# Ledger of designs, part 48: peptides against a protein of PDB entry 3ZOQ

Target 1, 223 residues: chain A of PDB entry 3ZOQ
Amino acid sequence: QLLQDSWWNQLKEEFEKPYYQELREMLKREYAEQTIYPDSRDIFNALHYTSYDDVKVVILGQDPYHGPGQAQGLSFSVKPGVKQPPSLKNIFLELQQDIGCSIPNHGSLVSWAKQGVLLLNTVLTVRRGQANSHKGKGWERLTDRIIDVLSERERPVIFILWGRHAQMKKERIDTSKHFIIESTHPSPFSARNGFFGSRPFSRANAYLEKMGEAPIDWCIKDL

## One batch from the design tools (peptide; made by RFdiffusion4, then SolubleMPNN)

Design b2_p14_2_s2 (from b2_p14_2, 11 letters changed)
Fold by OpenDDE base, seed 5:
Parts: structure tokens; sequence; C-alpha cells
Structure b2_p14_2_s2 (fold): chain B 223 residues (1-223), chain A 14 residues (1-14)
């Protein structure tokens, strides 16, 4: 699968800006001196699997999983063979209750990404064992731009914003064109306060159908 | 791919 040039057209100016140059230099040092996740080749997997034009749904995360072999460059997603993290387990529980999907035997959300679900973290790298270690280093400016260019897109997008961090991005979204689904975060700390029963998957598909678009097949097959 | 080229700049270190 090829990386998406459609995103380059939207983001090329960002890559030339000083903040990104500094971010890149920082990342070079980090990857050389520390264990950083995801693999450097996987940093832009969200953009790799879902082109700018093909985005139907956006699911925002904060930063990658920081354990070995977990991060896949997609928000909430883990590589096959990796134990499903608690938040992901809760996502699948809600998926089951919402639309009847079985719980898959793996945690890869690549099938969602391939259907137009942009699984975007606001920060795209992390040090091993150090959550938010790359917060405030420049990723947020790039990912804000990603949200901005999607907001500016004529074709509507559905933004699923779990938790306060993601919901802080609502101000960047033109709600006259785009739809927002909000709830508490799927984390065990917050899922029972609103995430469970929020039915984001059926709601997203309902809006897609209203827009005349094909719904997402949210059900994930076993490997 | 220009995006791939951008990634290559990061990968050259790791």
Amino acid sequence: as target 1 above (223 residues)
Amino acid sequence: SKLAEELAKLENVD
C-alpha cells in the first residue's frame, strides 16, 4: 500500500515550517538515543491507510501506546498478537453492544482505516514507558492542521471525540458542515460515565447514510 | 510519494 499523496498536498507547507523541522530533528535524536514508538516507518500510518479524500470518520487519540510492540501508528489500534489494551477492550465491548459485532481475537483497527476511518493521535510518537513524553514538541501543530484541512473540506466528516482531550479540538471543527459524536473516554477510568451506551458506531453509520455514503463495516474479523 | 520521502528523513536515523 502506498502512502497518500493527497495528504502531502494538504500538509506540504507544514513540513517546510521551522516547527516541523525542529520536531524532525528532535525525533531523529529520540529514535537514535531512546526506544520510541511506533516504529518510525509507522508514524504516519493513519495518513497512509486513509487518504484525505477518503476520510469519512475521524477518531482522535492522544498519543501512542508506549509498550513494546503495541503502537501501530493508528489511534487505539495495536498490532496483531498484542494483548488488547483496556481502552480498546472497552471499544470492542461498546461495538458489540452497539451493533452486535463479535469481539475480535486481535486489536488491529486497520480494517477501519481502510474504509475511511482516520485513526489519528494528536501526538504521533512516544518514548517507551513514558506516556506523553513527546507532548508539546510540535506534533500537535501538525495534527491541528490535519483537523483544520478536514474541517475546510466540502465533503462532510464525522468526528468521534472521546474524552476531554479530543473534545478540545471541537473549536477547530466547522459544525455547520461536519458532525461530532462526543462521549467520555473508553478508558476504564471513564467508560462507565458515558462511553458505554454512547453507540458511536451506529450513530456514525446513520450519518453516513444520511450523507448518501456507504456505512463503515465496523465488525472486525478474527485473524 | 512525497510523504514517503518525508518519512525516509526520519528513518535514516532509525
Scores: peptide ipSAE 0.131, ipTM 0.764, DockQ to the pose 0.026
Fold by OpenDDE base, seed 3:
Formats: sequence, structure tokens, C-alpha cells
Structure b2_p14_2_s2 (fold): chain B 223 residues (1-223), chain A 14 residues (1-14)
Amino acid sequence: as target 1 above (223 residues)
Amino acid sequence: SKLAEELAKLENVD
């Protein structure tokens, strides 16, 4: 199956539901009247890069970066040439301390996505300069379903849940089959309270190896 | 793909 076909089989019923139709109409209005991020073509990049069957790891974010040119449809990731946001810098610092990777000269996490790391925000769009402006408009129901269908999958998934917002989704995850890695958020406000030293990357790879799967190459090459 | 067809509805908003 094509990457898109695997997600379609899991989500096709959602797209026919009233909440999603209302969300679509809202987005149509928003993109017409406001500056919305990411580009509409990039909204579902997480699903485009990582098929349902190829998901190995899930990293949950809240909503996209709301500055110009930043968001590319992947949680925590920024387009090449964009200054790394504070949380992303801390992610790379932990990556370096955890498994020795060099700090990349860009902030694109596409290489993770291509290896099976689903970089999913719970809300997939945002107005310029207005964090959480599209909260409660329907995205959460769709992304909850994404979590649900992954939880229902027989092949185990590793969920990395940074901070309280992401950790609230734990109740949707069958922990008898799937693995959870929890810590405080990589934000400068919380990173020193548990994120640093949590070693999520080596821990994720340890689980993958235990499952008999190839580990993620978390190290990101310079562009 | 069917997903691509559905997503095109959003992509064509801009």
C-alpha cells in the first residue's frame, strides 16, 4: 500500500463526520481571511512522511509554530534556514547528551519522520502570532483518532510524551502493548525539571531493539 | 490515493 492508503484505511470514517466537515469549513475561512500556518499543503506532512504501518515512534506536540516560515507540518520541526526555537534547541542538547549526536545547523526533523517517527501535533494549524488560536475547533478529535488507531495496532508503538499536555493522551494508549516515555517538556521553563537527562532517544531505541526492529538514527546531518 | 483526494480539498483552500 501507498503511505497515504494506509492512513486512509484508518481515518476515512473521520473525514465523513460532521466535526471534520465543520473543521474544514472553518479552515477554508481562516486561510482566506487570516495568515495561517503551516501552508495548507503541509498540514498533514506527518502522515505523508510516516505511513500508519511504518510508525515506530510518536512524538506529540501541541500546535504549530506561529511565526513566518517556521512550521512545516511536523511537531517541533522547523524548515531549513529557520532559527531553532528554544524547545528544539533543548531537544538537540538532550540528543547530544543522550547518544552523542552533533547539534545540526538546521531544525528540520524530516529525517526522523522518514524513519517512522510520527511528529504529530494535537492541533495542526494556527494563526500567525496567536498560539492555540485553533484549539478546540476539531483537530483534537481527529488527532485523538490517530492515537486511537495506533493504540489498537498489534505492532507496538513507542509514545514519547513531553509535558502535561501530551501526557493527558496516555489514557488513550494501551500500555499493555505500547511503550510510554514521559518527562517534562523541553521548554526552557521545564526542561531542567526532568527533560534533560531523560534520554528519550536511547530509551526509544532500546525498546525498538527489544522488539526486533531497527533503531532510529536520531542524528541529523547538516544541510 | 483516497487520502490525497481528501487532503486536496484542504490544499486547494489557498
Scores: peptide ipSAE 0.114, ipTM 0.758, DockQ to the pose 0.025
Fold by OpenDDE base, seed 4:
Structure b2_p14_2_s2 (fold): chain B 223 residues (1-223), chain A 14 residues (1-14)
Amino acid sequence: as target 1 above (223 residues)
Amino acid sequence: SKLAEELAKLENVD
């Protein structure tokens, strides 16, 4: 899918900076020498599916799933046919309890992305079997800029921040304009400490309705 | 798009 011009207008200066050029060169080596996820064509799927202007909700993840066939370039999302990871299962459990959606037979969140849910990881690539292997290589600076330009946007955005890592980005968000939904992470380790019962989906839609915007259809149909 | 063109450089890495 073609990357939206709206994102280019916001990010074009970043791509000219040395850090990004170094990141690109690093990625060239990594993809040549290692198995890297997601597929290089899918790295920017979050930006491909959701234009800058169309962002309604942001859900932040850390880095992609590092198993074969999992990462889809969207935070928490997995390709159809892939077993749902534990965190994603818990997301769907909360979705069911929150607004009554059935648990889908797949883990693709593309339908959310197409509706304006930016499913953004702070690090956009990972080596197979090596979580956080591309941490500190430049992605965080780019994704920080993505958060910054959304924060600077006049039209309000809803940021869903699960867990400490995502919540650390709150300082970059103008809370006078934008809405924050915070809870513990959907991971089995933390979900029972606040994620379950947090009702992020209904709360997000409540904000959208107050803003006069169409709510997200969070329910995902079976394939 | 210009962004697509720029990112195509990265997408063609793999």
Scores: peptide ipSAE 0.097, ipTM 0.752, DockQ to the pose 0.025
Fold by OpenDDE base, seed 2:
Structure b2_p14_2_s2 (fold): chain B 223 residues (1-223), chain A 14 residues (1-14)
Amino acid sequence: as target 1 above (223 residues)
Amino acid sequence: SKLAEELAKLENVD
């Protein structure tokens, strides 16, 4: 799967930097010695599905699911046939309450990505069964740059920032051009403290309509 | 794409 040329133009300088080369070497060792998720071919799926120019909405996650067969390189998303994780279930509950979508029989958010929803984790890999195991290894610098180049884009972007981790990136976003939707995280531990009822999907579409853009079809069909 | 070429380096690891 090919990355969009538009992302290369924005990120090519990062790949030449020492931090990224060190990250790459680390990943080579990790994939050789450990079970790492997602599949190495899926690491950049968020960028593959959504070009730089086509980004309408950004949803930030932390790091990939660390169970077998779950992660597919998109924040909060799981491969078809995989049981929906608790946070994703809550996302769909809010989606249903917000705009009336049915709960899908799978957890793949690829349909969002194809419509311009960049489903970006700040850390793009993880060891099996070890959440945050690749935190602080260089991914954050690259994904910060992704946020930066989107912030610098003239065409407005909507950033959906669930929880403190994602909200820490707010300082990198030019709020004079871009829109931010914030709430607590969809995790069962925090969803009732603000995520439920936050209506991020209808709010995002309202901003898109204000910009004269087509809204996102957030409803996901069964497979 | 150039980005795809860069990613291919990681794809060959797994």
Scores: peptide ipSAE 0.112, ipTM 0.753, DockQ to the pose 0.026

Design b2_p14_2_s3 (from b2_p14_2, 9 letters changed)
Fold by OpenDDE base, seed 1:
Structure b2_p14_2_s3 (fold): chain B 223 residues (1-223), chain A 14 residues (1-14)
Amino acid sequence: as target 1 above (223 residues)
Amino acid sequence: SELEEILAKLRDVS
């Protein structure tokens, strides 16, 4: 599946750079020799579902879930039929408390992506059972560029930055144009220290309304 | 490979 034209125009130069070629060669070896997640066809799902021009909100994650059948190329999202990970459960709890959405019977966030929520991990692949195994291999440079080109966009973007890892990207964002929503991470280790009650969903929609844009329908229907 | 095909679709490698 071809990358959206709007993303291609923004990222085409990256794909010719040595770091990306090295990353690509590494990934070819990894997928051949190891069990890598997500499925290779799902690596760029965030960009496939949400074009550069259609981005309204960005939610940053670190790297994909490393268990079988979990990752689907979208930050925090899991394939239908997969048990919701603890962080995702907490996201849905906050969603319920924030704007009254029911807890869905699945963990797929594709409906958000289709509405302009870029669900971007900073690292887009991982070895089975080995969190951060593809850290520092080149993905961060590409995803930094994604953040950069969004920051350079004239039409404002809302960045939701949960936890310190995501918040480190704040320096790349022009806060004179773009909006930042920060809190602790939805992980069980940190959610009670600020994530719960942070109301990122209603706050994001409030900014969208100020911009004259349609709000996100954050509520997820059962499958 | 499948990966090569997917990545190739993200850039003009034709």
Scores: peptide ipSAE 0.033, ipTM 0.672, DockQ to the pose 0.022
Fold by OpenDDE base, seed 2:
Structure b2_p14_2_s3 (fold): chain B 223 residues (1-223), chain A 14 residues (1-14)
Amino acid sequence: as target 1 above (223 residues)
Amino acid sequence: SELEEILAKLRDVS
């Protein structure tokens, strides 16, 4: 028999629930009638790149970028060749100031995902040009479950929660086992109110080292 | 994977 992946073992019951079936039917209509991002093959890229057992760090986003060619199924990340969005530019500025990394010539965070950084949006799809268009349609229940099963995991996780939306998930996280790094959002509208100087990357690595785990190589190579 | 099967179903109807 085919071995089940670690996420399937944690989430299989969700996919059989009515809310997810309704979400799936909605998505079928949306992808057929509208331009939806990311590509349907990329919706679960965060789970594909980072297995349940390999998660070291979680970075929560809200929903995918809604411009053409941008979203790749990872929070804050954009496909190579795509101009870096303002929030991502600020993330790289903080990365540079925090631990000295060069600003990469692309916006792909796949290298983080492959090291155990779960780049999870709370909503995993969006209509072209319509931010939050798939809010309240069922994704939040699934992604809440993702947070829940990580919180229930014995091996500690570091949750990086930028902004109020992400921080609302704090109540689902067992802080007796897991670590929280909070600041304002990297958006140009909020970054100067606490995100800059928050040093989430060095702080995350400090926690990993305390746990006896290898730190994340946050520096991203040019392509 | 099972996740890929779910995605495949979405692709088939989109």
Scores: peptide ipSAE 0.036, ipTM 0.718, DockQ to the pose 0.026
Fold by OpenDDE base, seed 3:
Parts: C-alpha cells; structure tokens; sequence
Structure b2_p14_2_s3 (fold): chain B 223 residues (1-223), chain A 14 residues (1-14)
C-alpha cells in the first residue's frame, strides 16, 4: 500500500534534527558491519501500515526480535512461517480467553496494523542475537515523539502498556483524552502475575465503541 | 511524498 503523509507532517522536524542524523549514520555502519534486524526496508512498517490519522490503538514493545527471519517491523509480530515466540503465544492465549479467537497458525499481526493498531517498538533495530544492542542510540527520542504527537491528537487513542518498560511511557500520555490499559508483560516470566485475565482486547473494543468508532477485529485468520 | 523520501533514504542504509 501507498504511504500516507500524515506521519510526515507529525515527524518531519525530527528527521532534520542532529540526533536522528547521528542515528542514521550509526545504522549505516551497523547494517554494513553487522547482521541487523529487521530488514532496513521494514524498519518503519508500523508507520507504513498505520497512518497517524488511522491510529486507534497503540501496543508498545521494547525492541525487535533478534533471530533470523523473525522481526518484520511490528512489535511482537513475526513473519509467517516463523515459530511463535513465547510472549506472542501468551498474547494469543489471552486473545482466545478474552474474546474467543482461535490460535492462528502464524504470528503475523499485520491484520491488526491494517485496522489501526500501531505496533510500535521503542527501539526499532537490533543486532542478531544481541537484545537491546541498539538501546540508547536515538530511537527512543523518535518513538517518544511518536507517542507525544499521538497524545496531542484530539481524537482519542487507546494505549496498551504491557510491563514496566512500556508503562514508563505513561507520563507522556494525556489521560484526560486518551485511555490506558495496563498489565504485566505477556512474557512467561510475568504473564501469570496479571497479563492473563487482563482482557486487553475486549477492553480496547469497549473504549472504541464508547467513542463511536468501529472495534478492532482481533481474530487472526490462518494463512 | 516526503515520508517516502525519508524511508527511501533509510532503505539505502543496507
């Protein structure tokens, strides 16, 4: 699909700032010298699939999966044919328990993105096998700005914040306009402490309906 | 579009 300019209007000033230029130069070096995920063409897939104006829900992740063929530029999502990571499996278990969806035979969340679910990692690249290797290199400033411009938007947004890392962004969200759904992280290490039973999908749709918007079809069809 | 130009520049990183 064609890119819409709604994100450009919101982010154009960031792309001209020194921090972003430095980030870009760093990425050039990293992609040349290391195996970096996702593919450089997929870094901004979250913005590609979900325009600024079309955002209904935001789900924040930390950084991309660092295994071969996994990351596709969307938080928690993996390319078709890739084994579902543990956190994603738990997301689908909660989805099934929450609203009755079947467990899909793949891990791609593109169908959510196309409906207005911004699947945003706070850091958008990673070295193969090295989680958080691109932390603190400039991505967080850009993604903070993404959160900020959404917070400033008049039309309400629903932010789903799983775990402490995502919840640290709560201070950037105007809760007088926007809605926040919080729980522990879907990771096997934390899911049983509050993620399971949190029902984020039905709760998100309840907010959307209250706002007079179409709910998200969270159920994912098999490929 | 301007956004496409920025994204194109990033795609040239690899």
Amino acid sequence: as target 1 above (223 residues)
Amino acid sequence: SELEEILAKLRDVS
Scores: peptide ipSAE 0.025, ipTM 0.666, DockQ to the pose 0.025
Fold by OpenDDE base, seed 4:
Formats: sequence, structure tokens, C-alpha cells
Structure b2_p14_2_s3 (fold): chain B 223 residues (1-223), chain A 14 residues (1-14)
Amino acid sequence: as target 1 above (223 residues)
Amino acid sequence: SELEEILAKLRDVS
């Protein structure tokens, strides 16, 4: 699958750099020798569903879920039929409290992605059962570039930064043009320390409306 | 492999 033309124009130089070639060779070995998530077809789903020009909101994750059938190339999202992970459950709880959405019977956030919510992990692959196993292998440099080119975009973006890992990327974002929504992470370990009640969904839509853009329909229909 | 095809396409567009 090809990335959207708008992303190609922004990222084409990265794919010729040594770090990406090394990453590519590493991934070839990993997918051949190990069980790697997500499926290779789904690695760039965030960029496939949301073009560079269509990005309205960015939600940063760390790395994909490492259990069978979970990861679908979108941060925090899981394939239909998969039990909702604790962080995702908390996201839906906040969604319900924030704007009154019902909790969906699945965990797919594809409907958000199709509306311009870039669900980007900083690391795009993981070994089965081994969280952060592909950390420091080159993905972070590519995803940093994704953040950079969005920061350089004239049309404003809303960055939702849950937890310290995501918030470390704030230094790469031109806050004179772009909007930041920060809170603690939706993880059960941190959600009660600030994520609950942070109302990121209504706040994001408020920014979009101020910009004259259509708000996101955050409510997810049952499948 | 599917991965190689995807990554090759990425290179071709770059």
C-alpha cells in the first residue's frame, strides 16, 4: 500500500536516509523470525487513514499493543472483537463524561482517523509480548519527522499529549501556530491524577470551531 | 513478502 501523496511529499527524504534503511532491514528480519505487531499491512495505517493535509488532531501513543489481534496501526485502537485494553476503556469513560458519548461495544478508533485524527505511535512495531522491543531502532526518528512536518504546516493542528512520553514531544511543536492539550495518561496508574476530567474531546472541538473547521464526531457507533 | 512490498513502494515514491 502507498501512503497518501501528501505524506510522500513530506517524508520522501526520510526513506532514503541510512537510519531508515537500517530500520527497514531490521524489520525484514524481525517479521521473518518473530511475531511482530501490527500486521505489516497495518504499520502505516495512521498515515493511510489520515492524509497530511487532512490532519486536524494528533493523539500520540508509545508503541503498538503486543497481544494477538490487538494492534491495527493506530494508537490506542484495537481491532473489532478484541477486548478493550484498560487505557482505552478509560478513554471511553472520559469520552462519555466529556461529551456524553455511549461506550462502544468495540475498540476501533478508525472513525476518528477518517475524520482527521492522526492516531500516531512513536514506535510503529513491537514483538509479541515484548513491550518497547523495537524502541530505539529508528521509528522515533521517522515519527519525530512526522511531528516536525505537521508543526511546520501553516494550517493549525491540535496535539493531544497524554502522559510524559507524549509530552516530551512538545518541544518539537510550534505553539505559536498549534494547540496543545495535555493531561496524565489514560492508564489506570495515572488516569485519576488528571486524565479524568481533562475533557480533551470537547476542548479539541472548541479549538476546531475557533479555527472555522468542522468538529470531530468523537462518538463511536456499535458494530 | 508483504512487508518488502510495502517498504519497496515507500522507497519508490521517495
Scores: peptide ipSAE 0.039, ipTM 0.712, DockQ to the pose 0.022; fails the geometry check

Design b2_p14_2_s4 (from b2_p14_2, 9 letters changed)
Fold by OpenDDE base, seed 4:
Structure b2_p14_2_s4 (fold): chain B 223 residues (1-223), chain A 14 residues (1-14)
Amino acid sequence: as target 1 above (223 residues)
Amino acid sequence: SELAEILAKLEDVS
């Protein structure tokens, strides 16, 4: 799938910078020598599914799932047929309690991405079985720029920031123009401390309606 | 697109 030209216009300068060239060279070695997730063709799926201009909502994750067949280049999302990770299960539980959606029989959030939900991890690759193995290698600088150019966009964006890691990006967001939805992380370790009952889905749609935009259909159909 | 070409190069190597 081709990356939308709208993202190229926003990010082209980054790809010419030394840090990204170094990141690219690192990734070449990593994919050649180790098992890296997601598939290299899926690294930028968040940008592939959701153009710069079509972004309505941003959901930030940290880095991809590091198990076989899980990561598909979208934060919190897993490929069909993959057991739903605990955090994703909690996301669907909150979705059910918030707006009455049924729990889907799969964990793919592609339907959200196609509607303008940018499912962005701050780090876009990971070694198999090694969480945060690609932290500090250059992805954060690129994804910070993604947040920056969205913050600079005239058309408002809704940022859903679950947990401290995502919330640290709030300083990069113009809150006079954009909307922030914050809570604890959906992880079993933190979900009961504020994520459950936070109703991020109905709140996001309420903001969209106030902006005169179509709400997101958050309900996911079974496959 | 230019970005697609850059990404394709990454895909070719990986």
Scores: peptide ipSAE 0.028, ipTM 0.669, DockQ to the pose 0.024; fails the geometry check
Fold by OpenDDE base, seed 3:
Structure b2_p14_2_s4 (fold): chain B 223 residues (1-223), chain A 14 residues (1-14)
Amino acid sequence: as target 1 above (223 residues)
Amino acid sequence: SELAEILAKLEDVS
């Protein structure tokens, strides 16, 4: 994967802190004793695909999909050939209604990441079949720092915050510089309460155009 | 790079 020096400059202090070393030791044990997702080589795919300087949009997730072959280190994204999870299916439905994109025959959001959409989970690993099993182990402190350094950046960022978990991060974002798009979560349990019709994709592009930035091509081609 | 070294250590976890 692509290595981004711009992220190193922003995060190098975190990697030297005790909490991160403890997290690393925990992960060593977990990957040795349990089936952990994603593959260890894919944990930081969001940072690999999208450099600190290239971030235009942030989409926050909670933690990775916990089924076999699903998680690829990008929030909401699944590897090609994997059935689209319900939340992702709803994301594509909103994408279609918002800007007319066709529903892709796969669930990979890599094309978004390559355009500057940081697909960041707040927790970057999970045990097979056990949602939130790595909650409170140190990832949240690192990902909070990722949000913080983006908030401190002079060049504006658009934060898309679906649901209460993501919206709790709003207090870390300098709204004098950055833009926030909020709605209910794309989950089937909440999508009809505000996610559908929220038009986050066109709204994000409207902000980008206002800033003189190239819009995101949100439409995903079939593989 | 320093980031590459840190990430390599993480990738070697499994």
Scores: peptide ipSAE 0.026, ipTM 0.660, DockQ to the pose 0.024
Fold by OpenDDE base, seed 1:
Structure b2_p14_2_s4 (fold): chain B 223 residues (1-223), chain A 14 residues (1-14)
Amino acid sequence: as target 1 above (223 residues)
Amino acid sequence: SELAEILAKLEDVS
């Protein structure tokens, strides 16, 4: 599962390291013997949709949804036709209150990814019905490297860090170059403690405009 | 339920 885009130049050394070789072998067994999400072809969708040079915004998630048909290889995103998970519903509620977007009739965030929003989970696979089942197997080392190479990039990036897990990555980000937007997680357990009203979408676009870049069209059209 | 498990996971990151 190798990349052949601008990410390859940044990550090729990682794919040759023993930890990733071990991860790859583990994944081969897992996909053969277990039900693993997302589909193996979708694991690197975040990198496929958003090249290294095209990244404008990063939104970090933990690991994929573990229910049937949900995970799309993009953090917080679900395939069309899938019921929107509670956190995603709250994301859309904040989107509506922040910049006036309508609530879409689906949960796909592909349109964000295509505009330069890297929807990255720290762990990129999961067993059906077993949250964090692939934690500590090597993904975190790779995704840390993804954050690192973005932090080292000269062209600034906006990192949206919802919740404590994502915010733990702040230490890897050069805040002299890059911008951080932090709030509580959109989960029903925490959204009312700071996520709602945080206006991450308008704030991100304000930074982009300040940089002289085109803002993100955050509004998602119905399918 | 699967939903409950998903929510529990998200609680860990909240």
Scores: peptide ipSAE 0.028, ipTM 0.654, DockQ to the pose 0.141
Fold by OpenDDE base, seed 5:
Structure b2_p14_2_s4 (fold): chain B 223 residues (1-223), chain A 14 residues (1-14)
Amino acid sequence: as target 1 above (223 residues)
Amino acid sequence: SELAEILAKLEDVS
């Protein structure tokens, strides 16, 4: 796994702040006393796979999957061999309809991350079986800073904001410089209300091409 | 890596 030190330059001051120290102490206790996802080594996988400078697209999630073996430290992504969660299945359905990609036999989005798609959750840890259990504990301040430093970057970024939670971050994004793709969430509860047919993948690539950048190969090969 | 050090410390307690 490649560690992206470019993020350290952007975030090092955050790690020294009291809020993060408190978060870290909380996490140490949580990981010691409870089952927490993802694995502690995978918490920052989004930053590991996609450097600050290499970010082309950001896809925001809320918090990690809370089932065994699911969370991979990347928003919406699951480890190979794990059953694709409903939202991820819908993402692949839209991918197929949008640009003709086959549905992969796994749910790992690492190939996207390696191409510059930052798969960031706003909260980076969760207790087993307890969705949003680590909400409001400090992660949001760090991930807000991640959004901020990307917004401040001169090179444009494409933000894909599925659902209201992600869309609340729009206020932190300089829309004069960066592009936003918004739709309802890929969840079965909301996908039919706007996610399906939103064609975020082709739209993202269209903007990348307009900017003179290489498009993302969104199609995922079977393992 | 400084980031790796932070993660390592967390892992040690985990």
Scores: peptide ipSAE 0.026, ipTM 0.691, DockQ to the pose 0.025

Design b2_p14_3_s1 (from b2_p14_3 with E2Q E3K M11R)
Fold by OpenDDE base, seed 1:
Structure b2_p14_3_s1 (fold): chain B 223 residues (1-223), chain A 14 residues (1-14)
Amino acid sequence: as target 1 above (223 residues)
Amino acid sequence: AQKLLEEEGARGLE
């Protein structure tokens, strides 16, 4: 099966629906005819690293990085050895100011994913050099369902929503159960307007501790 | 500025 059991139980019906069948056929053509990111085996890495039951925090992105070797199926994350994109640099700057973590020498957020941070993009593939090229092709319906099933989960989730695009998903989240952390986007265009100083990492851990759960070790070690 | 947005890969940057 495509996903591990906990996610499969929540999402299996989606993969049988016409919209996903059409998306899958589109993706087959795209991967055959063009350079698509991430690698096809990495598309669902966010769900592979973080099971449905283990999700503690969700960080939403839009779509993958579209440069060579960058995307690894996790929002904001880049493969080791890849130059940190500007938004990611700002994320690490805020991390340092928030809880004192050192700036890592790489951009992989896999350590967060393994601890229960679902690093989810709303669109999970992109053509090389063409931002949003796979927008409106079906991914948004699937990822909306991911948000929905998390919202319906009894055990609370923390949603970190940076920027307007992510914040538009707030309407799908049951705020009577789940916690929302909102700020401007970490992009250089918006970070100084609210992202810096928003302290999302310490705030997330404060909620986790309030819930009686182990906090996230947000600090990323050098490779 | 716009080029920087493209480099980020359309991440809901607004």
Scores: peptide ipSAE 0.019, ipTM 0.570, DockQ to the pose 0.656
Fold by OpenDDE base, seed 3:
Structure b2_p14_3_s1 (fold): chain B 223 residues (1-223), chain A 14 residues (1-14)
Amino acid sequence: as target 1 above (223 residues)
Amino acid sequence: AQKLLEEEGARGLE
């Protein structure tokens, strides 16, 4: 199987489908009439930072943060200067306990993305102050296709699935080729029930090394 | 090719 070195080659057919055109029209209206996050130029940042062939790890989120200045088109990530949300704080706590990284003074995960960590939300936009307001509008079909084309890739991928929402995507992943790391969600409501101590970062790197690939430098430098 | 994807994304929101 010859792989094309771009997301466009994998997804171009989706953008011509009726569901995406309907989503597009909805988004045009939403961005015109409501405050929508992230900035429209940042919607596909996860794909911009991490090409199809460069994906090593996938971390699935639900939908973007819905507060001002937070979302930057990457799951769990916030722009520099933004207070770290509770789930992200717990992610960094686990990172520290897992592999000894210091807690960074910001919440940007761009350094992960640049190393091949696809930080993908299943829904890529949200109305200000209204969590899941764009659920069921078409994003899930596109992001399902993203998961599908990664699952079909010959080169293995590591999927980190925190919580039930992300774990529902497991049925789309060929576990004969790809690796799954599952735990409860990093949310304060669930982190103590399995996320803490799950050591997803060292486990991911162990798989990468087994595959003969460079591990992720999960430690994030201060800005 | 990646640029073309970016253009599609931008086109969708214009």
Scores: peptide ipSAE 0.031, ipTM 0.704, DockQ to the pose 0.025
Fold by OpenDDE base, seed 5:
Structure b2_p14_3_s1 (fold): chain B 223 residues (1-223), chain A 14 residues (1-14)
Amino acid sequence: as target 1 above (223 residues)
Amino acid sequence: AQKLLEEEGARGLE
């Protein structure tokens, strides 16, 4: 028989709500009339790669990269063959300094997702060249629900919250059960104000070990 | 693995 869809069990009621139906209709129009990223089939990649039950770590982003071929439905991640965006470069620099990983020759974070790192943007689509163009259209309500159901989960989760936008979600997280790692954003505009040296990767693994969980292999192999 | 969610997403955007 079919495998159980753990995210569907958590989110199915949301998809029946008017806000999501309106969002869907908006998206249908947008994808028809505009160039929208990521590909419509990739919108929910974060949930596809990391089931509700398998989530160990959450890394929140704002919205997808808005350039051609970049976004692949995972926060901060870019498809192979795509130049690494500045924030991602800084993520890899911190990764190297934190736990000694080499800088990969690509920007795909799929290997993290497959290990239980939910790479979730709060807004899951964007118009080409127009950052935050789909802000306030309904995605935030769905992604808030994603955070909520994870917060309600008995098995602890580690939330990595880079920057103020992500940190605004702290109020939705039960810190009696879950752990939060905070720093400034990896963007060149803020990375030197606290992101560099924050060592989120080793800290996350330390907490996973305390919880009796397998640590994440954060190092990314070259393609 | 995520068939139902994928179907919902795909159905809505086709």
Scores: peptide ipSAE 0.037, ipTM 0.734, DockQ to the pose 0.026; fails the geometry check
Fold by OpenDDE base, seed 4:
Structure b2_p14_3_s1 (fold): chain B 223 residues (1-223), chain A 14 residues (1-14)
Amino acid sequence: as target 1 above (223 residues)
Amino acid sequence: AQKLLEEEGARGLE
């Protein structure tokens, strides 16, 4: 008897495919021989915190932070006690300017995830100190499928696509059903070229309200 | 509950 799981129902066929089995074997070796982030138990945190049916908003990242104690299995998020990375600091600056939230004393976005914000990286693992080290190993095929099944969902989703990497996924999204919020990336290298002032948080909530759904409480309390 | 996902994914790598 199958256990019920909204993501499992959508992704079970992927897990049976050769590419994923090869990815899994690669990851087993990597975790055994290298320092890999996030913790293996946290790889799918985005899916754990936000079920397929509960997704309201998607925020795409590239791959996890590659420093000790940082990656939380959620795009842009860092564990409490970890210094906020530059992109995350800019996200909070925009959050403050957009809807008046105070800048939290930590970088955990778990509160967003629990409200239906899928914080998905396109690649879900990384070697310590080696950005993009697990690029092209199979994660992109799985995460593309995640985007696809959300796009196929009848209930609309809001996709927040910061930067060119995330925006390349727009072709997989049915814009007749789903909403797209695009801007430059929150990175210090690009934030002043369009991210600041883009007001993605208020815009997302405006779409949710139009859909008759509860808005996201984007403000994050101090720990 | 995400038990099956954990078994195939994160937990399956442990």
Scores: peptide ipSAE 0.034, ipTM 0.721, DockQ to the pose 0.026

